# Peptides against a protein of PDB entry 4GMN: the designs that were tried, part 215

Target 1, 375 residues: chain A of PDB entry 4GMN
Amino acid sequence: RYANITLLALVTLASIGTDFQETLVKGNQGSRESPISAADEEWNGFDDADGDAMDVDQKSSSGEDQEEDYEEIDVKEDDEDDDDDSITSEMQADMERVVGADGTDDGDLEDLPTLRELIQTAVPQLIRLSNLPIDSDESLTIQSHALSALNNISWTISCLEFANGENANIHNAWYPTAKKIWRKTILPILEADSADLKLATQVTSLAWAVARVLHGETPTDGNPHRKFISLYHSSKQQAGGNSNSIEEPEDPFQGLGVKCIGVVGSLAHDPAPIEVNREVGVFLVTLLRQSNNVPPAEIVEALNQLFDIYGDEELACDKEVFWKDGFLKHLEEFLPKMRTLTKGIDKRTQPELRTRADEALLNLGRFVQYKKKHA

## One batch from the design tools (peptide; made by RFdiffusion4, then SolubleMPNN)

Design b2_p22_8_s1 (from b2_p22_8, 12 letters changed)
Fold by OpenDDE base, seed 5:
Structure b2_p22_8_s1 (fold): chain B 375 residues (1-375), chain A 22 residues (1-22)
Amino acid sequence: as target 1 above (375 residues)
Amino acid sequence: MSEAERRARDLRLKRIQEKLEK
């Protein structure tokens, strides 16, 4: 009984986190309604729907009237739906305020009551639930749902712009909570050295969402970047040995390898210690050198992380790592391989992967030119 | 593609382009 009520509350909190994300995505996109049954989808990251608007020439073929008489199944309106719409409307109103707030209102979270309660009341309970001793299948299920709810909330908040002091009120409220998630939820699970790939994927997704806000200010206790690099290598060894169909995630960007790259890339940003930056930079450049055995999605993510980490010539890591360790040469040598890789992706079967690879190729060319100009 | 990735991407593309133009 108590376990079922706790599970229902965790599923509801995970749904709330997803609905907030969808509202942020819709509020920014201004247009396309697609009713995805959002309730069970753990938000695994951002999808890259580059809709190639191929101009389908409207050939007006006048095909004839077949009236197929679909019988109206009279589904009785059971009046229980009114309570769910109320929560979604308050969340939508908070997210519309966040998206519509020209970042000039230094207002406290007083104007964002739902987001305030989510950060201040719900997240601390989710952290507690994710830290319960695992002694039963029910406690493992509670941990999984608590991680999914934390993941969805953390990803949603990581979608907000915090550059130049935008959303500073939300950033200031989230920052100590994000550090608490890292220290209390993520690190203990990573230190438990579980062989559970599902749990490893969930905690790595959550770690990426948290690290996208904290960047190089993410707590360095226990060298978490090395744990995620180790997890990356361990995941590759397991995939090569057991032809047990771990169903390749339908989305190539939802793979544990991509998530590990996203985490360690985010951890390497300024003000990360130069040695942490170097170890991550060498890892990412090594993936490019070994690209023949690396999935295309992981190459795209590794390139994006390298551009974000070493994009700024004013940062200490540019001089002390990028130039000192000769990363430009490796990027230049990779450019023709990236062209071949990108052209090898079928636009019909993997449209998103192709679009993200075409973009990463374009950015690689631009980034190499930029770095040559500022050498 | 989530809009936050579009925005992050557009910001990445813009930052790289602005650095080429300087």
Scores: peptide ipSAE 0.037, ipTM 0.746, DockQ to the pose 0.283; fails the geometry check
Fold by OpenDDE base, seed 4:
Structure b2_p22_8_s1 (fold): chain B 375 residues (1-375), chain A 22 residues (1-22)
Amino acid sequence: as target 1 above (375 residues)
Amino acid sequence: MSEAERRARDLRLKRIQEKLEK
């Protein structure tokens, strides 16, 4: 009973995080009329495990026909449906305020009550639930759903523009909470060194969403970038050994490798320690050098991370890492390989991957030209 | 899978492009 209520609440919080994002995307797209088709990813419900039908051969006893007149208690299903519409309307109104705020309304989080409650009330509970002792399949399920809800919320918030002081109120409210997610949820799971690839994928997705806001201000305790680099390498070793390929997610960008690259790239941003930046930069450049054995989606993500990390010549990492370690040469040498890789992606079977590869190729050309101009 | 992750990446790619065009 309590498990089901907790599960329902976690599913609802995860849905809320997705609906918020849909509203943010619709609000940002209201300036660009292209309808993204809502692919209803149906909630793949509870796979009821095959209950072995024990053939209980219970015998024939002939007991008598007492017609007990069961009065049909008409249990009025109280339509609990009214409360869900109210929450969605408030969420929509909060997201419309966040998207419609042309930087002039420094609306306090007081003006965003749903987002405030999500950050201040829901997220702390999700952090608590993600840290429960794992002693049962139920506790694993609760952890997974808590991580899913934290993921959706964190990704949604990471979609907001925080550049130039935009959404500073939301940033300021989220920042301490994001650090708490990192320290209380992400780090403990990474330190447990679980062989569970599903859990590793969930925590890595959450880590990426959190690190997209915290950047180089992400807590460096225990060198998390090395843990994610190690996880990247471990994920490649497991995929190579078992002919039971864990079905690569249908979306190439949802792979654990892409998520690891996204995390470590985000962790390497200023003001990250130059040593952390260097280790990540060398990792990313090494993927480009080894591109023949790297999935195209990981190459796209590695390029995008390199552009983000080294796109500003005023940063210490530009001089101390990018130029000092000769990254420009590696990027320039990779251009013809990237052209070949991108052309090898079928536009019919992998349209998204092809589009993102075409973009990354364009940006690689621009970035190399930019860096040559500022050399 | 959260459609959230896909859309968040697309918004990021746009910001990278805008930085490289300046």
Scores: peptide ipSAE 0.033, ipTM 0.731, DockQ to the pose 0.678
Fold by OpenDDE base, seed 1:
Structure b2_p22_8_s1 (fold): chain B 375 residues (1-375), chain A 22 residues (1-22)
Amino acid sequence: as target 1 above (375 residues)
Amino acid sequence: MSEAERRARDLRLKRIQEKLEK
């Protein structure tokens, strides 16, 4: 009974985190749609054209109606849906305030009560539930749902812009909590060295969401970038040995490899130690060099991480890593391979992967041109 | 993938594109 209530509450918190993100994306899109004056194109009414009713007379016969009395099983839809809509409405109101706030209001989360309760009340409980002793299938299920809820909340917050002091109030509230998730949930699970690929995928997804906000300020204790690089390599070794049983996720971008690349890329951002940046940069460039043996989705993510990490010439990592380690040459040499890779993706069977590869190819051309201009 | 993770990726790609167009 208590476990079922806990599981339901965790599923609800995971749903809430998703709906909050949906509202954020809709609000950010609405703010960029300048009101194109909907010119009142008068809906000219349907002309009632009088088309002739042809009278086709056909006659025939009397098949016996066996009325099989299908008892309508009155499935009482239990009205449990009303509580979910109320919570989404409060989150929508908080999100409308976040989208409408010009990023200059250093306002307390007092004006964002739902987000405040998620960060201050829900997340600490989710951290506790994710860090319970695993002694049963029930405790594994609770951990999985707690990780899913933390993942959705963390991804939602990671969609906010925090550059140039935007959403500084939310950033300041989330930042210490994100560090707690990292130290109390992510690191203990990574240190347990579990052979559970499902758990590894969940914790790596959460780690990516958290690291998208913390960047190079992510706690460096125990060299987490090396743990995720090791996990990347271990996941490839396991996939190669059991050709029969790893259901490749239907979405190529949900693979553990993509998530590992996303985490380590995020960890390598300024102000990460230059050695951490170098190790990650070399890892990412090595994936491009070995692209014949790397899934296309991982190549797309590795490129995107390289653009984010090295897209600023004022950062120490530009001079100390990008230029010193000759990364431009590797990107230039990869450009024709990326064109071939992208063209090899069937747009009919993998439309998302093709779109993302076309975008990454375009950005690779732009990035190489940018770096050549600033050489 | 939560729809959340897809949208977060889309927003990132847009920001990278906007940065590389400047």
Scores: peptide ipSAE 0.033, ipTM 0.734, DockQ to the pose 0.670
Fold by OpenDDE base, seed 3:
Structure b2_p22_8_s1 (fold): chain B 375 residues (1-375), chain A 22 residues (1-22)
Amino acid sequence: as target 1 above (375 residues)
Amino acid sequence: MSEAERRARDLRLKRIQEKLEK
């Protein structure tokens, strides 16, 4: 009984985190729909090109009408009025305030009561539940659901804009909690060195969401970037050996390899220690050099991380790592390989992967040109 | 593609374009 209630509450918290993400999406779309002026449909005329009428013969096959009497099973939809609408509506209202708030309020989360309770009350309990001693299948299930809820919440918050002081109140409230998730949930699980790839995938997803906000201010205790690089390599060795297909996630961007790249890339942003930045930068550039054996989604993510880390010439990592270690040459040498890789992706079977690869290729060309201009 | 990824893509495209125009 208590276990089922705890599981239900964790599923609900994970759902709330997803619905909050969807509401962020809708709110950000509504602000960008400036009315495309419906004006200039220039109706270019009816050119009368003579379509020759080939006579395809009417073969009249008289298929007999078998009246199969489909008994209408009157499935009474019992409208169980799921009272879930109330929590979703409060979270929607908080989201509308976050999207509509002109970023000038240095205030506490006073105007965001649902987000405040989520950060201050729910997340500390989820951290506690994710850190319980694993002594049963029930405790493993609780940990998995707690990690799922923390993941969804952390991803949602990471979708907010924090550049230029936007959402500073939310950033300031989340920042200490994000560091607590890192130190109390992520690091202990990574240090336990579990052979459980499912748990490793969950904690790495959470680590990416947290690191997307903390960036180079993520706690460097125990060199977590090296643990994620090691996890990347270990995951590749396991996938190559046993034909027990761990079902590759249907989404190529949800793979453990992509998640590891996303984490270490985020950890390497300024103000990360130059040595952490160097180790990550060398790892990412090495993936490009070895691209023949790397999934296309991981190449796309590695490029995106390199653009984000080294996109500013004023940062210490530009001089001390990017230029000093000759990264431009490796990016230039990778351009023709990226063109071949991108062209090899079928637009019909993998439209998202192709779109993201086309964008990463475009950005690689632009980034190389930018770096040559500012050399 | 998650909305976070769409937004990150759009911001990256914009940032790289702005760096070329300067």
Scores: peptide ipSAE 0.045, ipTM 0.755, DockQ to the pose 0.391

Design b2_p22_8_s2 (from b2_p22_8, 12 letters changed)
Fold by OpenDDE base, seed 3:
Formats: C-alpha cells, sequence, structure tokens
Structure b2_p22_8_s2 (fold): chain B 375 residues (1-375), chain A 22 residues (1-22)
C-alpha cells in the first residue's frame, strides 16, 4: 500500500516535469492539441524529429467486411473522468509567468509558488529517495522513479533561458539545488561503479540536464568528467561483446554515448578549470579523429560541444587549450570526413540525424572560417 | 521539446555567424 502510493507520487512528479516542459513550449506556440500520454516517458533531451510528414496515401481498400451483428453489450463506461490534469492551475499560472516574465524581479520565487515548492520541497525528497540503500527490488524501483522525476524537472529547468540575466530568480533558486543533486545523487551513483547500464543511462541523463545549467561551475570534486569519459568507453566495450542487444534507443540522440558527450561538454565550459577543459577537449577531438568507429549522433554532439566551448576567443580556454593544443587543424582535417559521413545518412530513414548532421557540417565550416579569421 | 532544441541550434548558428562577421 505505502509503496504503491510512493510510486504513484513519483510517477506524478515525473509527469509534472514533462508537462511543465510541454506547457513552456506551448506557451510560446499557439494550441496544438496532441494528447500524448506523457506519464511514462522519461524526457531524455530534445528530440528533433521533424519527420517530414510523407503523405502515406493510405489507399482505403474498401474491404467489404461483413456486418456481424455483435450485440452491443452496454458496458457502462464508468466515466472515471480521472481529470488527472496533473498540471494544476497553479502550475500553469507559474509557467505562464516564467514565459512572460521580463527578468527584472529579484532572486525570490514569491511569484512562482509551485516552482518554489517543486525546488524546495519535492526535489530534496527525490534526492533522498534516489540515494537510499538498495536492498530490495522495491528500493531499486523507487530509485529509478526518483531519478526519472529529477531528470524531467532538471531538463525542464535547463530549457529556460538564463543568458543576459533572464529568469535570474529561477536560476538563483535552482543553482544550489542543482549542486545538491550533483553531490548527493549523481556522484554517489557514479562512484558505486554499478554494471547496470540502465541506471548509468538515467544518472547520465540527469547529469546532462544539471550540467546544462551549472556548466563549468559544476562541482569538480572527484573528477566527474573522467568518470563520464570512462563510462563512455565502458559502454562501447559492452555493446561490442554481448549480442544481447540492450535495445539501442530508437532515437540515435538518446544513446548513452551522446549523453556522456553532452555531460562532459557542458562540464568543460568557462569557468571550468583549464585542466578539465583540456581533458574534455582532447576527448572530443579524439572522437573526430576516430570517427570511423563513432556513431554519427555522437559526432554531431561532439561538434556542437566543441563549438559551444570554444566559440569565444576572449575565454582562457581559447588560448590555453584550443590554440595551444592545435584543435583548429583537427577540425579542418575533419571537414571532408564530416561531408562524407553526412552524405552517407539516408534522409528517408533518418531525417532528423541527417538534418542535425547537415547543420553540424555547416557550422563546422563556419567555425573553421571564424577561427582562421581570429588566428 | 523539439522547438527548444531548434531554438538552441538556431542560437548556436547565430553565435557562430556573429563571430564570423566580427
Amino acid sequence: as target 1 above (375 residues)
Amino acid sequence: MKEQEERARELRQKRINKKLEE
């Protein structure tokens, strides 16, 4: 009984995080009504599936299927209108305020009571539940659901604009909590060295969401970037040996490799220590050099991270890492390989991957030109 | 979610273009 209530509450908190994301998107775009039951989907980042709606002309074959007079068993649909409007009117009002707030208000969440309760009351409990001793299948299930809820909340917050002081109140409220998630949930799970790839994927997704807000201010204790680089390499070794396909996620951008790249890339942003930036930058450039054995989605993510990390010549990492370690040469040498890789992706079977690769190729050409101009 | 990634990608492209024009 109590276990089921706790699980239901965790599922509801995970759904709230997803629904919060959808309404932040919908608040910027007018009402498109697609009711996808978001309750069970752990939000794993942005999925760019602009599926070109190929009009599959479903030729309605008029099969003359016989009128078998099945007696209308008047099953009273008990309309349990479980109006599980999981988004309370207060949550919706908080979301409308976040989208509409010209970022002039001080670091208090007074105007965002639901978001305040989520950050101050719910997240600390989720951190506790995700960090319980695993001694039963029930405790493992609770941990998984707590991680999914933390993931969805953290991703949702990571989608807010914090540049130029936008949403500074939310940033200031989230920042200490994000550091707490990192230190109390992410680091302990990474240090436990579990062979569980499902748990590793969940914690890495959460780590990416948290690191997308904290960037180079993410706690560097225990060298977490090296743990994620090690996890990247370990995941590649396991996939090569056992033909028990851990079903690679249907979306190539949801893979553990992409998530590891996203985490370490985010960790390497200014003001990260130059040593951390260098180790990550060398890792990313090494993926490009070894691209023949790297999934295209991981190459796209590695390029995007390199552009974001080294896109500003005023940063210390530009002089001390990018130029000093000769990254421009490696990027320039990778251009013809990227063109070949991108052309090898079928637009019909992998439209998103092709679009993202075409964009990354365009950006790579422009980035190389930029760096040559500012050399 | 797709729209916010699209926005993040557009912002990346704008940053790279801006730096190329500077």
Scores: peptide ipSAE 0.398, ipTM 0.922, DockQ to the pose 0.287
Fold by OpenDDE base, seed 5:
Structure b2_p22_8_s2 (fold): chain B 375 residues (1-375), chain A 22 residues (1-22)
Amino acid sequence: as target 1 above (375 residues)
Amino acid sequence: MKEQEERARELRQKRINKKLEE
């Protein structure tokens, strides 16, 4: 009984986190209504499905009016749906305020009551639930749902702009909570060295969302970047051995390898220690050198991380790592390989992967030119 | 999801372009 109520509350909090994410997207893009059953979709990052608007030429063929009399099955509207719409409406109103708010400097969430309760009341409980002793299948299920809820909330917040002091109130409220998620949820799970790839994927997705806000201010205790690099390599060794393919996620960007790259890339941003930056930079450049054995989506993510980490020549990592360790040469040598890789992606079967690879190729050419100009 | 990633990708592209113009 109590476990079922806790599970329901966790599923509801995970749904709330997803709906909040969808509302952020809808608040920027005009309403396209499709009710996907939001309850079970763990938000795993941004899906760039650029639906190529195929101009279906309206050929006017005049085919006949067969009136198939579909019997109206009078599905009784059971009135239980009213409570879910109310929460979604409050979250929508908070999100509209976040998108429209001129960044008030005070870390006060007075104008964002739903987001305040989510950060201050719900997240601390989810952190507690994710840290329960695993002694039963029920406790493992509770941990999984607590991680999914934390993931969806953390991803949603990571989508806000915090550059130049934008959303400073939300950043200031989230920052200590994000560090608490990292220290109390992410690190203990990574230290437990579980062979559970599902749990590893969930904690890595959460770690990416948290690290997208904390960047180089993410706690360096226990060298988390090395744990995620080790997890990346371990995941590749397991995929090669057991033909019990955990179904590769239909989306190539939802793979554990991509998530590991996203985490370590985010951890390497300024003000990360130069040695952390170097170890991550060497890992990313090594993926490009070994690109014949690396999925295209991981190459795209590795390039994006390299552009974000080394895109500013005023940062200490530019001089002490990028130039000192000769990364420009590796990027320039990779440019013809990236052209071949991108051209090898079928636009018909993998349109998103092709679009993101074409963009990453364009950015690589421009980034190499930039670095040569500022050499 | 898609639009926020699109925005992040646009911002990356703008940063790289700005650095090429400097």
Scores: peptide ipSAE 0.407, ipTM 0.924, DockQ to the pose 0.279; fails the geometry check
Fold by OpenDDE base, seed 1:
Structure b2_p22_8_s2 (fold): chain B 375 residues (1-375), chain A 22 residues (1-22)
Amino acid sequence: as target 1 above (375 residues)
Amino acid sequence: MKEQEERARELRQKRINKKLEE
C-alpha cells in the first residue's frame, strides 16, 4: 500500500516535470501536439522532431462505384474523457509567466507558486527517495522513478536562459537545490559503482541537466568528471561484447556516450579548476582523433562542448589549456574528417543527425578561423 | 524543446560569429 502510493506520487511528479517541460515547449511553439503517454518517457534532452509534412499528392484515381453496404457499426465512441488533466491550469500559468518573462522585471518566485513547490517541496523529497538504501526490487523501482522525476524537473529548468541575468530569481532558487541533487543523489550513485547501465543512464541524464545550469560551479568533490569519463569508456566496452542486447536508442543523441560528453563538457566551463578543464578538453579532443570508432552524435556533442568551453579568449582555460595543449591543431586536422562524416549521414533516414552535423561542421570551420585571428 | 535547443544552437552560432567578426 505505501509502496503503491509512493510509486503513484513519483509517477505524478515525473508527469508534472514532463508537463512543465511540454508547457515550456508548447508556450514557445503555440501548437497543440497530442499527449504522449507521459508515464514511460523519461525526458533525455532536446528532441528535434521535424515533422516533414509529407505532401500527399492527391492522385485522383477514378475507381468504380461498388456500393458495398458496410453496416455502420455504431462504435459508441465511449468518450473516455482522457482527462489530459496532466497540465494543471496553475502549472500552465506558471510556465507562461516564465516564458513571457523574457526581458521584463525579475519576478519573485512568489509569482511562480507551482515552480516554487516543485523546487522547495517536491525535489527535497525526491532526493530523499533516490538516496534510500536499495534492499528490494521495490526500492530500485522507487529510486528509478525518483531519478526520472528529478531528471524531468532538472531538464525543464535547464531549458531556461540564465545568461545576462535572465530568470535570476529561478536561477537563485534552483542553484542550491541543484547542488543538493549533485551531492545527495548523483555523487552517492556514482560512488556505488553499480554495473546497472539503466541506473547509470538515468544518473548521467540527471547529471547533465544539473551541470547545464551549474557549469564549472558544479561541486568538484571526488573528481566526478573522471567518473563520467570512466563510465563513457566502460559503456563502450560492454556494447562491443553483446551485439544482440542493447537496443541502441532510436535517437542517436539519447545514448549514454552523448550524455557522458554533455556532463563532462558542462563541468569544464569556467570557473572549473584548470586541471578539470584540461582533463575534459583532452578527452573531447581525443574523441575527435579517434572519430573512426565514435558515433556521429557523440562527435557532434563533443564539438559543441569544445566550442562552448573555449569560445571566449578572455577565460583562463583559453591560454592555459586550449593554446598550451595545442587544441587548434587537432581541430584543424579534424575538419576534413568532419566533412566526410557529415556527408556520410543520410538526410532521409537521419535528418536530425544530419542537420546537427552540418551545423557542427559549419561552427568548426568558423571556430578554427576565430581562433586563428585571436592567436 | 526544439525551440530551446534551436535557441541554444543559434546562440552558439551567434557567439562564434561575433568572435569571428571582432
Scores: peptide ipSAE 0.410, ipTM 0.925, DockQ to the pose 0.260; fails the geometry check
Fold by OpenDDE base, seed 4:
Parts: C-alpha cells; structure tokens; sequence
Structure b2_p22_8_s2 (fold): chain B 375 residues (1-375), chain A 22 residues (1-22)
C-alpha cells in the first residue's frame, strides 16, 4: 500500500517534470500539432526538431469532379474528454512567467510557487529516495523512478536560458540543488560500479542535465569525467559481445554513448580544471580519429562538445589544451571523413541524424577556419 | 523540446560565425 503510493507519487513527479517541459515548448511554439503523450517516457535530452521545410510545391493538379455520394456516417465523436489535466493552471502560469521574467537577482521564487516547491520540496525527497539501500526489487524500482523524476526536472530546468543573467532567480535556486543531486545521487551511483546498463543510462542522462547547468562548476571530486569515459568504453564492449538486444534506442541521439559524451563535454567547460578539460578533449578528439568505429550520432555530439568547449580563445583551455595538444590538426584531418560520414547517412531513413550531421559538418569547417584565423 | 535544442544549435552556429567575423 505505501509502496504503491510512493511509486504513484514518483510517477506523478516524473510526469510533472515532462509536462512542465512540454508547456515550456508549447508556450514558445504556436499551434503545431500535439505530439503523442510520452507522459511515461523518461526525457533523455533534446531531440532535434525535424525542420520540415514545407516545400509548398503548389502542384495545381486539376482532377475531375466525381460526385460519389458517400453516406454521411454520423460518427458520433464521443468527445472522450481525455482530461489530460496533467498540467495544473499553476504550472502554466509559472511557465508563462519564466518566459517573460526579467531576471531579478534574488534566488526568490515567490512568483514561481510550483517551481519553488519542485526545487525545494520534491527534489530533496527524490535525492533521498535515489540513495536508498538497494536490497529488493522494490528499492530498485523506487530508485529508478526517483532518477526518472530527477532527470525530467533537471532537463526541464536545463532548457531555460541562463545566459546574460536571464532567469537568474531560477538559476540561483537550482544551482545548490543541482550540486546536491550531483554529490548525493550521481556520484554514489557511479562509484557503486553497477553492471546495470539501465541504471547507468538513467544516471548518465541525469548527469548530463545537471552538468548542462553547472558546466565546469560541476564538482570534480573523484574525477567523475573518468567514470563516464570508462562507462562509454564499457558500454561499447558489452554491445559487441552479447547479442542480447539492448534495444538500440530508436533515436540515435538517446544512446548511452551520446549521453556520456554530453556529460564529459559539459564537465570540461570553463572553469573546469585544465587537467579535466585535457582528458575530455583528448577523449573527444580520439573518437574523431576512430570515427570508423563510432556511431554518427556520437560523432555529432563529440563535435558539438568540442565547439562549445574550445569556442572561446580567451579561455585558459584554448591555449593550454587546444593549441598545446594540437587539436586543430585532428579537426582538419577529420573534415574529409566527416563529409564522407554525413553523405553516407540516408535522408529518408534518418532525416534528423542527417540534418544534425550536415550542421556539424558546416560548423566543423567554420570552426577550423576560426581557429586558423586566431592561431 | 526540439525547439529548445534547435535554439541551442542556432546559438552555437551564431557563436562560431561571430568568432569567424572577428
């Protein structure tokens, strides 16, 4: 009885995190069609919008007027009011305020009561539940749902713009909580060295969401970047050996490999220790050198992370790592390989992967030119 | 979700372009 109530509460918190995310998106999108209720799906990152360029090919085909008298089957639309009332009026109001809020510097969420309760009341409980001793299938289930809820909340918050002091109140409220998630949830699970790939995927997704806000200010205690690099390599070794269908995620960008790259990339941003930055940078450049054995989505993410980490010449990592370790040469040598890789992706079967690869190829060419200009 | 990632990708592209123009 209590277990089922706890599970229901965790599922509800995970749903709230997802619905909050959807509302953020709907508030920015005009009247585009309702995507299917993925209320039960753990949000694993941003999926790239299919840029359906509506080529309005106005083919004026003048086909003839055959008046077939189809009987008006009065299909009573039973308006099943699917009261998908998942989004409370308070959550919608909080979302509208977040999109319009001039960032007041005080970490006061007085104007955002739902978000305040999520950060201050729900997340600390989820952290506690994610840290329960695993002694039963029930405790494992509770941990999984707590991680899913933390993931969805953390991703939703990571979608907010924090540049130039935007949403500073939310950032200031979230920042200490994000560090607690990292230290209390993520690190202990990574240190437990579990062979559970599901748990590893969940914690890595959560780690990416948290690291997208904390960047190089993510706690470096215990060298977590090395744990994620090790997890990346271990995941590749397991996929090659056991023909047990780890259901390759239908989305190539939802793979554990992509998530590991996203985490370590985010961890390597300024003000990360130069040693951490170097180890991550070498890892990412090594993926490009070994690109024949690396999924295209992981190459795209590795490139994006390299552009984000080394996109500013004023940062210490530019001089001490990028130039010192000769990364430009590796990026230049990778350009022809990236062109071949991108052209090898079928636009009909993998439109998103192709679009993101075309973009990453364009960015790689421009980034190499930038770095040559500032050499 | 897709739109926020698209915005992040656009911002990356704008940043790289800006650095090329400087």
Amino acid sequence: as target 1 above (375 residues)
Amino acid sequence: MKEQEERARELRQKRINKKLEE
Scores: peptide ipSAE 0.395, ipTM 0.921, DockQ to the pose 0.275

